Peptides against a protein of PDB entry 1EBD. Designs and how they scored, part 10

Target 1, 138 residues: chain A of PDB entry 1EBD
Amino acid sequence: KASYEGKVAAEAIAGHPSAVDYVAIPAVVFSDPECASVGYFEQQAKDEGIDVIAAKFPFAANGRALALNDTDGFLKLVVRKEDGVIIGAQIIGPNASDMIAELGLAIEAGMTAEDIALTIHAHPTLGEIAMEAAEVAL

## One batch from the design tools (peptide; made by RFdiffusion4, then SolubleMPNN)

Design b1_p9_5_s3 (from b1_p9_5, 3 letters changed)
Fold by OpenDDE base, seed 2:
Structure b1_p9_5_s3 (fold): chain B 138 residues (1-138), chain A 9 residues (1-9)
Amino acid sequence: as target 1 above (138 residues)
Amino acid sequence: RKLLEEFLA
């Protein structure tokens, strides 16, 4: 967020049109395991009257996490039921700080769980956890 | 809400 706001400010000072969009701002804690979030949490969506699917996939079921011997945690997708659009994601696990970027992109682009599920992810990678969670949401 | 509290909910 701060780096993005700094870039927008620099562009404005340079005479370029720029705006700050706050729709999908990622939050990261560089703990062990790492923690990352973007968009809605499940309860936030429910409190706003959005009917959601919360799809969870554990790191322990991922081949790359097993190969790394680092299997603690999960990825959760928050998907709007009416249209399948991803409106939030939360990750606790190895490399969560990098993995959240794909999901931030998906939310900003208005992608569905189907869009992620139909995207081929390299095998074996931690990135496949996003695909697997998207399949759970279908 | 704090991020950690939301993850523990």
Scores: peptide ipSAE 0.055, ipTM 0.744, DockQ to the pose 0.029
Fold by OpenDDE base, seed 3:
Structure b1_p9_5_s3 (fold): chain B 138 residues (1-138), chain A 9 residues (1-9)
Amino acid sequence: as target 1 above (138 residues)
Amino acid sequence: RKLLEEFLA
């Protein structure tokens, strides 16, 4: 957020049109394990009357996490039941701070759990857990 | 803090 606002300010000072549009702002805590979130939490969606699927997959079942001996945590997708669109994601685990970007892009693009499930992820990778969680939502 | 509380719930 701050870096993005700094860029917008620099563009404005340079005489270029610029706007600050905040959509699906990621939140990251660089703890061990890392925590990352984008879009809706499950309870936030429910409080707004959105019927959701909370699809959760553990790092303990991810091949790369096992190979790295770093298997704490999970990925959760928050999927709108009506149309299968991803409206939120949470990650606690290895590389969560970087992995949240894929899911931020998916939310911004209006992608479904099926879109992620049908996307080939490299094997074995931590990112493959997004595909696994998407399959849980189907 | 708020984010961490959501993960720990």
Scores: peptide ipSAE 0.057, ipTM 0.751, DockQ to the pose 0.029
Fold by OpenDDE base, seed 5:
Structure b1_p9_5_s3 (fold): chain B 138 residues (1-138), chain A 9 residues (1-9)
Amino acid sequence: as target 1 above (138 residues)
Amino acid sequence: RKLLEEFLA
């Protein structure tokens, strides 16, 4: 966010057109385990009157997480029921700070849970947890 | 705050 705002400010000062505002700004806490979020939280969506599915998948069920002996936490997708569009994601667990980028891309692109579920993820990887959570949302 | 609240729930 701050880096993006700095770029927009520099462009504005230089007399360039303002950048497009993004729907999804990631937030990361580099703790152990890492925490990351992008887009809507489940309760935030509900408070705005959006009917959502919160699809959660645990790292304890992920083959790569098991192989790494790092299985704490989960990935949660917040999916709009009307059209299956992903509007938010939260990750607590291994590599959450990097893994949130896939979901940020999905949200910005207006992708559905089906789009992620049908995307082949390499096996075994931590990234498969996004696919598994997307399948839960279907 | 929101992040912590979500993950502590």
Scores: peptide ipSAE 0.058, ipTM 0.752, DockQ to the pose 0.030
Fold by OpenDDE base, seed 4:
Formats: sequence, C-alpha cells, structure tokens
Structure b1_p9_5_s3 (fold): chain B 138 residues (1-138), chain A 9 residues (1-9)
Amino acid sequence: as target 1 above (138 residues)
Amino acid sequence: RKLLEEFLA
C-alpha cells in the first residue's frame, strides 16, 4: 500500500493519471509463519450479507511444505456462492507474503475458484495450495 | 489481529 501510494503520488506530480481504485489491498505480516490477507475475511463478507464458501487447505497437505519441513498454517479462499468469484484470501504459512499476489490478481480480475482450480501449478510448489483450496470451493 | 485469530482458531 505505502509503496503504491508513493508511486501514485509520483505519477500525479509528473502529470500522469494516478487514480487506480483497487478492489483489494494486500496486508502482510512477516512473522514466522508469515501472514497475508487480501480482500474479504469470511466474517466480513457474512457481516455484509454476502453468502460465501470458505475453502481451507492446510500446508501440512502440501508436498513442497512437507519437503521444507514448514507445514504450519493454511490457505483460505473466501468465495461468493452466487457466482464462485473469489472475494478474499488468507494465507498463514511459508511464503505467504509472495503467494498472496496470485490471489490478489485473481480478486482484481474477478476470477472464480474454478479459474484457479483449472490453472496448472508446478509440482511440487507452495503455490499449489491455491489450486487445492480452489478445488475445495467447487 | 484477525489473521492470527484465523490461524489460532
């Protein structure tokens, strides 16, 4: 956010169009395990009257996480039931700070859980957990 | 934080 706001400010000073209204701004905590979030939490969506599926997949079931001996945490997708659109994601676990970017892209593009589930992820990678969570949401 | 609460839940 702050880095982006700095870029927007620089572009505005340079006389360039600087208005980009993002649907979702990622939040990251570089703890151990890392924590990352983008878009809605499940309860936030519910509080706004959005009927959601919360699809959760644990790093303990991810082949790369097992190979790294770093299996704490999970990925959660918050999926709107009406149309399958991803409206939020939370990641607690290895490389959460980088992995959240895929899901940020998916949310900004209005992608569905099916879109992620049908995207081939390299094996074994931490990123596969997004695909696995998306499959849970189907 | 809500994120930590989700992890601890």
Scores: peptide ipSAE 0.057, ipTM 0.750, DockQ to the pose 0.030

Design b1_p9_5_s4 (from b1_p9_5, 3 letters changed)
Fold by OpenDDE base, seed 1:
Structure b1_p9_5_s4 (fold): chain B 138 residues (1-138), chain A 9 residues (1-9)
Amino acid sequence: as target 1 above (138 residues)
Amino acid sequence: RSLLEAFLA
């Protein structure tokens, strides 16, 4: 976010059009395991009266995580029940700091859980867990 | 609520 804001500021100073604010700003904690979040947490959505599905999938069931012997944590998708749109995502686990980008993109683009579920992810990969969680939401 | 609590919910 800070890097993005710096870029926008530099562009504005140079007389270029300013970028639009993001809907979903990622937050990352580089702990072990890593933590990452973008968009709504489940309870935040509920507090705002949004009916959501919280679709959770554990890294313990992810083929790449198993192969890497790094299976702590999970991915959670927060999906609006009305239309299946992904409005939030949380990851605790291996490579969470990078994996959150896919979900940030999905949220910014207004994608559904079905969109992610129908997107072919390489097998076996950590990122495949997003597809698995999306399938849970269906 | 803390971020940690949100993740653990």
Scores: peptide ipSAE 0.163, ipTM 0.808, DockQ to the pose 0.029
Fold by OpenDDE base, seed 2:
Structure b1_p9_5_s4 (fold): chain B 138 residues (1-138), chain A 9 residues (1-9)
Amino acid sequence: as target 1 above (138 residues)
Amino acid sequence: RSLLEAFLA
């Protein structure tokens, strides 16, 4: 967020039109395991009256995580039931700080769980966890 | 609530 705001400010100073967009701001904690979030948490959506599916997939079920011997944690997708649009994601696990970027992109673009589920992810990768969680949400 | 509480919910 701070880096993005800095870029906007720099562009404005340079005479280029720019604005800050707060639609999908990721939050990352570089702990062990890493924690990352973007968009709605499940309870936030429920508090606002949004009917959601919370789809969870554990790192322990992922081939890359097993190969790395680093299987703690999970990825959770928060999907709006009405239209299948992804409105939030949370990750606890290895490489969460990088994995969250795909889901930030998906949320910003208004993609559905089906869009992610039908996107081919390389095998074996931690990135497949996003695809697997999306399949759970279908 | 905190981010941690949200993750643990």
Scores: peptide ipSAE 0.112, ipTM 0.783, DockQ to the pose 0.029
Fold by OpenDDE base, seed 5:
Structure b1_p9_5_s4 (fold): chain B 138 residues (1-138), chain A 9 residues (1-9)
Amino acid sequence: as target 1 above (138 residues)
Amino acid sequence: RSLLEAFLA
């Protein structure tokens, strides 16, 4: 399992497609700031001919990030234009390694940016940034 | 930031 996960993570980081059995497999780099990704990168989607909206929201504009004095980075949602479905997400910033899980769930469930935008996120939280990015995508 | 963005591009 660990070997498989390591391989998948490496491939994801290298821009290779996710495993056939899953819509999205997360990849995390525990750097400072942390980096995390799930599903499509914007360019990957474009390369496959998917018309996407890339919605980015900075941690510098997130209340919790400000309170933590950790405002580097951003969250990016990759949203398919035709139906608003989230097909990818990237996070660089505080707690990215954990925050990516919400977006992985959203992608696997076929949720839209609207779904996340309409989901109440506690204020102030880092997770709120997902909602903010989703609103950008609308 | 630019380097990180490039990584995710």
Scores: peptide ipSAE 0.063, ipTM 0.739, DockQ to the pose 0.030
Fold by OpenDDE base, seed 4:
Structure b1_p9_5_s4 (fold): chain B 138 residues (1-138), chain A 9 residues (1-9)
Amino acid sequence: as target 1 above (138 residues)
Amino acid sequence: RSLLEAFLA
């Protein structure tokens, strides 16, 4: 966030129109395993009266995670039930800090779980877990 | 693990 805001400020100073306009800000903890979140947590959505589907898929069922012998954790999608739009995501596990970017993009673009489920992810990859979780939400 | 899952619920 700070880096992005700095970039916007620099562009403005240079005379180029720019704006900070985002729906969600990613948060990452570079622990072992890594933790990452973007958008709503399930309980936050519920507290605001949003009916959600919490779709969870474990790294223990991900082919690449198994190959790496690093299967702790999961990916959770928080999906608005009325229209299937992804409004949040949480990841605990390998490469969470990088994987969260796909889901940040999905949230900013207003994508649905179906959009992610229908996006072919290379096999076997850690990122494939996003597709698997999206399928759970369908 | 359970604590982290609860945190991210």
Scores: peptide ipSAE 0.079, ipTM 0.754, DockQ to the pose 0.028

Design b1_p9_6_s1 (from b1_p9_6, 3 letters changed)
Fold by OpenDDE base, seed 2:
Structure b1_p9_6_s1 (fold): chain B 138 residues (1-138), chain A 9 residues (1-9)
Amino acid sequence: as target 1 above (138 residues)
Amino acid sequence: MLREKAAAR
């Protein structure tokens, strides 16, 4: 947040077109397990009248999480029902702070759950949890 | 591209 707002301010001072979009700004807590979020929570979308699918996939079902013996938590995708666009994500689990970057990119690019589900993730990785959660949203 | 690939299945 603060680093991004600083860049937008510097660009505006330089006379470049710049805007602050808060939709794809990640929030991270470096706890154990880690917590990360970007975009809408399911309830926030509902309170704004957005019809959403909340797709959830647990770390306990991921082969890499099992191999690491670190299976606590889940990934949740918040997907707009009308067009399948990803509008939010929440992760509680190992490496959530790094895993949120893919989903931040997906939101900024206006990607769908289908776009993530059709993207080949390396096996075995924690990143496959994003693909599996996207498949749950279809 | 990805959506076009899905529509071709």
Scores: peptide ipSAE 0.040, ipTM 0.722, DockQ to the pose 0.080
Fold by OpenDDE base, seed 1:
Structure b1_p9_6_s1 (fold): chain B 138 residues (1-138), chain A 9 residues (1-9)
Amino acid sequence: as target 1 above (138 residues)
Amino acid sequence: MLREKAAAR
């Protein structure tokens, strides 16, 4: 957040068109397990009257997480039902702090759950959980 | 793009 706001301020001072989008700013807690979020939480979307699918996939079903014996937590996608666009994501689990970047990119690009589900992820990786959660949203 | 690729399968 603060680093991005500083960049936007510098770009604005330089005369570049720049705006702060608070929806696509990731939030990370470096706990054990790690917690990361970008965009809407499911309840926030509902409170704004957005009809959403909350697609959840557990690390206990991820092949890399099993191989690492680090299977606590899940990934959740918040998908707008009207068009399948991803409007939020939450990760609790291994590498959540880094894995949230893919989902931040997906939100900024206006990608759908189908776009992630059709993206080949390397096997076995923790990152495959984004694809698995996207398939749950279809 | 990805949807178009899926529809062509």
Scores: peptide ipSAE 0.048, ipTM 0.738, DockQ to the pose 0.079
Fold by OpenDDE base, seed 3:
Order: sequence, then structure tokens, then C-alpha cells
Structure b1_p9_6_s1 (fold): chain B 138 residues (1-138), chain A 9 residues (1-9)
Amino acid sequence: as target 1 above (138 residues)
Amino acid sequence: MLREKAAAR
């Protein structure tokens, strides 16, 4: 957020067209395990009357997390039931701070759980957990 | 799907 606002301010000072558009702002806590979130939490979507699927996959079932001996936590997708569009994501676990960027892109692009499930992820990787959680939402 | 959304642009 602050770095992005600084870029927009610098572009405006330079006389370039610039706008602050907040579609999917990530929130990260650099704890152990790391915590990251983008878009809706499941309860926020429900409080707004959005019917959602909360698809969850644990790092304990991820091949790379097992190889690293770092298996605490999970990835959760918040998927709108009407059209399968991803409206939020949460990650607790290894490399959550970097992995949230894929899900931020998916939300900004209006991607579905099917779009992620059909995207080939490298095996074994931590990022593969996004594909696994997307398959749970189908 | 991503490819179908790209074709609708």
C-alpha cells in the first residue's frame, strides 16, 4: 500500500497520468508461520450476503512443504458460488508473503477457481497448493 | 477459463 501510493505520488509530480486503484490490496504479517490475505474473508462475504465456498488445503499435504519440513497452516480460497469467481484468499504457512501475489492477480483479473485448477503449477512447489485448493472449490 | 475470457476481449 504505502509503496504503491508513493509511486502514484511520484508519477503525479512528474506530470504523468496516475491513479490509485485499490482492487486487491494484500495484507501480510511476517510471523512464523507467515500470514497473508487478499480480498474477502469468508465471514465478510457472508455479512454482505454473498453465497461463498471456502475451499481449504493444508500445507501438510503439499509435497514441497513436506520436503522443507515446514507444514504448518493452509491456503483458503473464498469463491462466489454463482459463477466460481475467486473473491478472496488467505494463506498461513511457508512463503505466504510471496504466494499471495498469484491470488491477488487472480482476484484482479476476475478469475475462477477453475482457471487456477487448470493452470499447470510446477511439482513439487509451495505454489502448487493454490491449484489444490482451487480443485477443492470445484 | 482464461483462454475463453481472453477470446471474449
Scores: peptide ipSAE 0.044, ipTM 0.669, DockQ to the pose 0.172
Fold by OpenDDE base, seed 5:
Structure b1_p9_6_s1 (fold): chain B 138 residues (1-138), chain A 9 residues (1-9)
Amino acid sequence: as target 1 above (138 residues)
Amino acid sequence: MLREKAAAR
């Protein structure tokens, strides 16, 4: 958010056309394990009356996380039931700060859990956990 | 494209 708004402000000062246009803002905590979030939490969606699926997949079941001996945590997708659109994601675990970017893109693009489940992720990678969580949402 | 693959399953 702040870095992007700073860029837009700098472009505007330079006389270039610029706009702030985003649907979701990522939040990251650089703890051990890392925590990242974008869009809705499950409870926030429920409090707004959105019927959601909360699909959770653990890093303990991810082949790359096992190979790294870093298996703490999970990925959670918050999927709107009416249309399968991803409206939020949370990651607690290895590389959460970088991995949230895929899910930020998915939310900004209005992608479904099916769109992620049908996207080939490289094997073995931490990123496969997004595909696995998307399959849980189907 | 991706949804078309889904509809074919």
Scores: peptide ipSAE 0.046, ipTM 0.738, DockQ to the pose 0.076

Design b1_p9_6_s2 (from b1_p9_6, 3 letters changed)
Fold by OpenDDE base, seed 5:
Structure b1_p9_6_s2 (fold): chain B 138 residues (1-138), chain A 9 residues (1-9)
Amino acid sequence: as target 1 above (138 residues)
Amino acid sequence: ALRELAAAR
């Protein structure tokens, strides 16, 4: 963080176009279905030379999404292969705007896919999809 | 994690 902020500040002082891009800032689009993202997209990680697993789980396989008749979309975890650390997440689907907060916390805390997979989620909930996507990353 | 990713830049 501080080193990146210092680099962005130095580039701005030098008259270069620069924006502070915080990896921790969630992005939400309140569409139908909702879209949310935090941290790296799979392609962004690859472009930076990070070897990643993209673990995807569909809402069509989530018991709560089925009960709500709202099964469009998926959750994707972007997991660093070296250590299993979650470095990004994307959600397209029901309650994506709120569900992204759990994954934002996990990324900030330096949690692994195993940490999420071993976390008991209430059944049936939309939140279980994070656990299911984490299991795909193992 | 985020601090390490931001320090790697």
Scores: peptide ipSAE 0.015, ipTM 0.467, DockQ to the pose 0.101
Fold by OpenDDE base, seed 2:
Structure b1_p9_6_s2 (fold): chain B 138 residues (1-138), chain A 9 residues (1-9)
Amino acid sequence: as target 1 above (138 residues)
Amino acid sequence: ALRELAAAR
């Protein structure tokens, strides 16, 4: 957020057309385990009357997390039921601060859970947790 | 898509 707002301000000062968009701003807490979020929480979507699927996949089911001996936490996708569009994601686990970037991109592109589920992720990686959570949302 | 999501808030 602050870095992006600073870039937009610098571009505006330089006379370039730039605007701050607030649609998919990531939030990260560098705790142990790390916490990351982008877009809607499940309850926020429900409070706005959006019918959602909350797909959850645990780090304990991921081959890379097992190999690292760090299996705490989960990824949650918030998917709009009407069209399968990803509208939010939350991650609690190792590397959540970096893993949230893929899901930020997916939300910013208007991607579906199917788009992520059909994307080949490298094996074994923590990134596969996003793919597995997307498969749960189908 | 995104602008429609932002307008639905």
Scores: peptide ipSAE 0.018, ipTM 0.519, DockQ to the pose 0.063
Fold by OpenDDE base, seed 1:
Structure b1_p9_6_s2 (fold): chain B 138 residues (1-138), chain A 9 residues (1-9)
Amino acid sequence: as target 1 above (138 residues)
Amino acid sequence: ALRELAAAR
């Protein structure tokens, strides 16, 4: 957040069109397990009258998480039902602090759950959990 | 998409 706001301010001073998008800003807690979020929470979307699918996939079903013996938590996608667009994501689990960046990109680009589900992830990786959660949303 | 959702707030 602060680094991004500083960049936006510098770009604005330099005469570049730049705005702070508070919806796209990730939040991370470096706990054990790590916690990360970007975009809408499921309840926040519902409170704004957005009809959503909350697609959840557990790290206990991820091949890399099993191989690491670190299977606590899950990934959740918040998907708008009307068009399948991803509007939020939450991760609790291994490498959540870095893995949230893929989902931040997907949300900023206006990607669908289908776009992520059809993206080939390397096997076995923690990142495959995003693909698996996207498949749950279809 | 996100900017449209943010502008709808």
Scores: peptide ipSAE 0.022, ipTM 0.514, DockQ to the pose 0.064
Fold by OpenDDE base, seed 4:
Structure b1_p9_6_s2 (fold): chain B 138 residues (1-138), chain A 9 residues (1-9)
Amino acid sequence: as target 1 above (138 residues)
Amino acid sequence: ALRELAAAR
């Protein structure tokens, strides 16, 4: 957020057309395990009257997390039931701070859980957990 | 999609 807003401000001062155009701002806590979130939490969506699927996949079932001996936590997708669109994601686990960017992109682009489920992720990677959680949402 | 949802508020 702050760095992005600073870039937009610098571009505007330089006379370039620039606008803040985001719908999902990532939030990261660099704890152990790391915590990251983008878009809606499940309860926030429900409080706004959005019918959602909360698809959850554990790092304990991820091949890369097992190889790293870092299997605490999970990825959660918040998927709108009407159209399968991803409206939020939460990650607690290894590399959550970087992995949230894929899901931020998916949300900003208006992608579905199917779009992520059909995206080939390299094996074995932590990133496969996004694909696995998307498959749970189908 | 999320932009449309945000605009519907």
Scores: peptide ipSAE 0.020, ipTM 0.501, DockQ to the pose 0.062

Design b1_p9_6_s3 (from b1_p9_6, 3 letters changed)
Fold by OpenDDE base, seed 2:
Formats: structure tokens, C-alpha cells, sequence
Structure b1_p9_6_s3 (fold): chain B 138 residues (1-138), chain A 9 residues (1-9)
């Protein structure tokens, strides 16, 4: 957040068109387990009248998380039902602070759950949890 | 895009 706001401010001072979109800004807490979020929470989408699917996949079902002996938490995708567009993501688990970047990209690009589900993720990785959660949303 | 979603709120 602060780094992005600083960049936007620098671009504006330089006379370049720039704006802050707070919906696109990831939030991270470096706790144990880590917490990360980008875009809508499920309840925020519902409060705005957006019909959503909340797809959840646990770290305990991921081969890399099992191999690391760190299986606490889950990934949640918030997907708009009308068109399958990913509008939010939340992660609680190991490496959540880095894993949120893929989902931030997906949301900013207007990707669907199908786009993520059909993307080949390396095996075994924690990144596969995003793919698995996207498959749950289909 | 996310900007279109934000405008629809």
C-alpha cells in the first residue's frame, strides 16, 4: 500500500496520469501463519449486491504443504457468479505474502476462475492451491 | 478489469 501510494504520488508530481485503486492493493500480515488479501472479501461483495461463489481450498490438501510439514490454513477465492470473474482472494497459510501476487494479477487483469484453473502450475508447489481453489469455483 | 468492477459499486 504505502509503496504503491508513493509511486502514484511520484508519477503525479512528474505530470504522468496516475491513480490509486484501493481495490487492487494487497494487504499482508506477516504472522504465523501469514495472512494475505486482495480485492473483495465475500461479505463486502454480498453487501454490494454481487452474487458470488466463495471457493475455499485447504493447505492440508496440497502436496508441497504436506512436504513442508506446514499445512495450516486455506486459500479463498471470491468469484462473481455471473461471469466467473475473480474479484477477491484471501490466503491464510505459509508463504501467503508471496502467493497473493498471482491472484492480485488475476483480479487486475479481469481473469476468470477458469483462466486460473487451466493455467499449469508447477508440481509440487504452494501455488497449486490457487489452481485447486479455482477448480472448486467452476 | 478491476477498474470496471470498482465503477459498478
Amino acid sequence: as target 1 above (138 residues)
Amino acid sequence: RLAELAAAR
Scores: peptide ipSAE 0.023, ipTM 0.531, DockQ to the pose 0.070
Fold by OpenDDE base, seed 1:
Formats: structure tokens, C-alpha cells, sequence
Structure b1_p9_6_s3 (fold): chain B 138 residues (1-138), chain A 9 residues (1-9)
């Protein structure tokens, strides 16, 4: 948040069209396990009257997480039912602080769960969990 | 979008 607001301010001073989009700003807690979030929480979307699918996939089913013996937590996608657009994501687990960036990009670009599900992720990686959660949302 | 590309294959 603060670093992004500083960049937006610098770009505005330089005469570039720039705005702070608070929906696409990630939040991270560097705990064990790590926690990361971007966009809507499931309950927040429901409170705003958005009909959503909450697609959840556990790290216990991820091949890389198993190989690392670090299988605590999950990835959750918050997908708008009307058009399949990803509007939020939460990760609790290994490398959540870095993995949230893919989902931040997907939300900022207006991508669907199908766009992530059809993206080939390297095997075995922690990142495959985003693809697996996207497949759950279809 | 990848879904649109998949439908075009």
C-alpha cells in the first residue's frame, strides 16, 4: 500500500495518468504459515450483493508442498458467478507472499478463472495451486 | 483471453 501510493504520487507529479486502485493492492502477513490477500474476501463480496463462487484448494494436495513437507493452508479464489471474473484471492501457506502477485495481476487485468485454469503452470510448483483452485471454480 | 483462444482451436 504505502510504496504503491508513493509511486502513484510520483507518477502524478511527472504528469502521468495514475490512480490508486485499492481493490488490486495486496496485503501480506509474514507469519508461519504466511498469509496473503488481494481484492475481495468472500464475505465482503456477499455483503456488497455480489454473487460469488469461493473456490478453495489445499496445499496438502499440491505436489511441491508435499515434496517440501509444508502442506498447511490453502488458496481461495473469489469468482463472480455472472462472468467468471476473479475479484479476490487469499493464500495461507508456503510462499503466499510471492504467490499472491499472480492473482493480483489476474484481478487487475480482469481475468477469469478459465484464463488461469488454461495457463500451464510448471510441475511440480507451489504456483500450480492457483490453476487447481481455478479449475474448482469452473 | 485464453478461454477465447481455446474455443478458436
Amino acid sequence: as target 1 above (138 residues)
Amino acid sequence: RLAELAAAR
Scores: peptide ipSAE 0.040, ipTM 0.590, DockQ to the pose 0.089
Fold by OpenDDE base, seed 5:
Structure b1_p9_6_s3 (fold): chain B 138 residues (1-138), chain A 9 residues (1-9)
Amino acid sequence: as target 1 above (138 residues)
Amino acid sequence: RLAELAAAR
């Protein structure tokens, strides 16, 4: 929020586009379970008038999370309905702090949920949950 | 994309 407000203010003051897109800045809380976010939360997108799909997949359905006996939480993708572009992601669960980087890259690259769904993830991995959440968004 | 923002400065 403050960073986006700073972008709008900087653009207004400088008369030039800001060279920093604050949408792709990750936020991490190293709790147990870990919490990570990048881009829009579902409600933030809605408050800005963006029509979104919120695709959620639980770690309880992930084969690696089951094997690790660490199945608390979920991954959520925030996908713009108009074009399927990923504009946000949230992870609560194992390795959320590292796993958010894939989704930060996806947002920065302008990838769609289909791009992630069609990306082969190694089996069994925690990272597959991004693919599974992307499939929910299709 | 970061590349587009960098080119716009």
Scores: peptide ipSAE 0.031, ipTM 0.574, DockQ to the pose 0.103
Fold by OpenDDE base, seed 4:
Structure b1_p9_6_s3 (fold): chain B 138 residues (1-138), chain A 9 residues (1-9)
Amino acid sequence: as target 1 above (138 residues)
Amino acid sequence: RLAELAAAR
């Protein structure tokens, strides 16, 4: 957030068109397990009248998380039912602070759960959990 | 952008 806002401010001072999308800015807590979020929480989407699917996949079912003996938590996708577009994501678990960037990209690009589900993720990786959660949303 | 997609409902 602060680094991004600083960049936007510098671009604005330089006369470049720049805007901050506060909904798409990731929030990270470097706890154990890490917590990361981008876009809508399920309840926020519902409160705004967006009909959503909350697709959840646990790290306990991820091969890399098992190999690391770090299986606490989950990934949740918040998917708009009308068009399958990903509008939010939450990760509690290993490497959540870095893994949220894939989902931030997906949200900013207007990608669907199908786009993520059909993206080949390397095996075994923590990143596969995004693909697995996307498959739950289909 | 997410804000644009969310407003298009």
Scores: peptide ipSAE 0.022, ipTM 0.569, DockQ to the pose 0.072

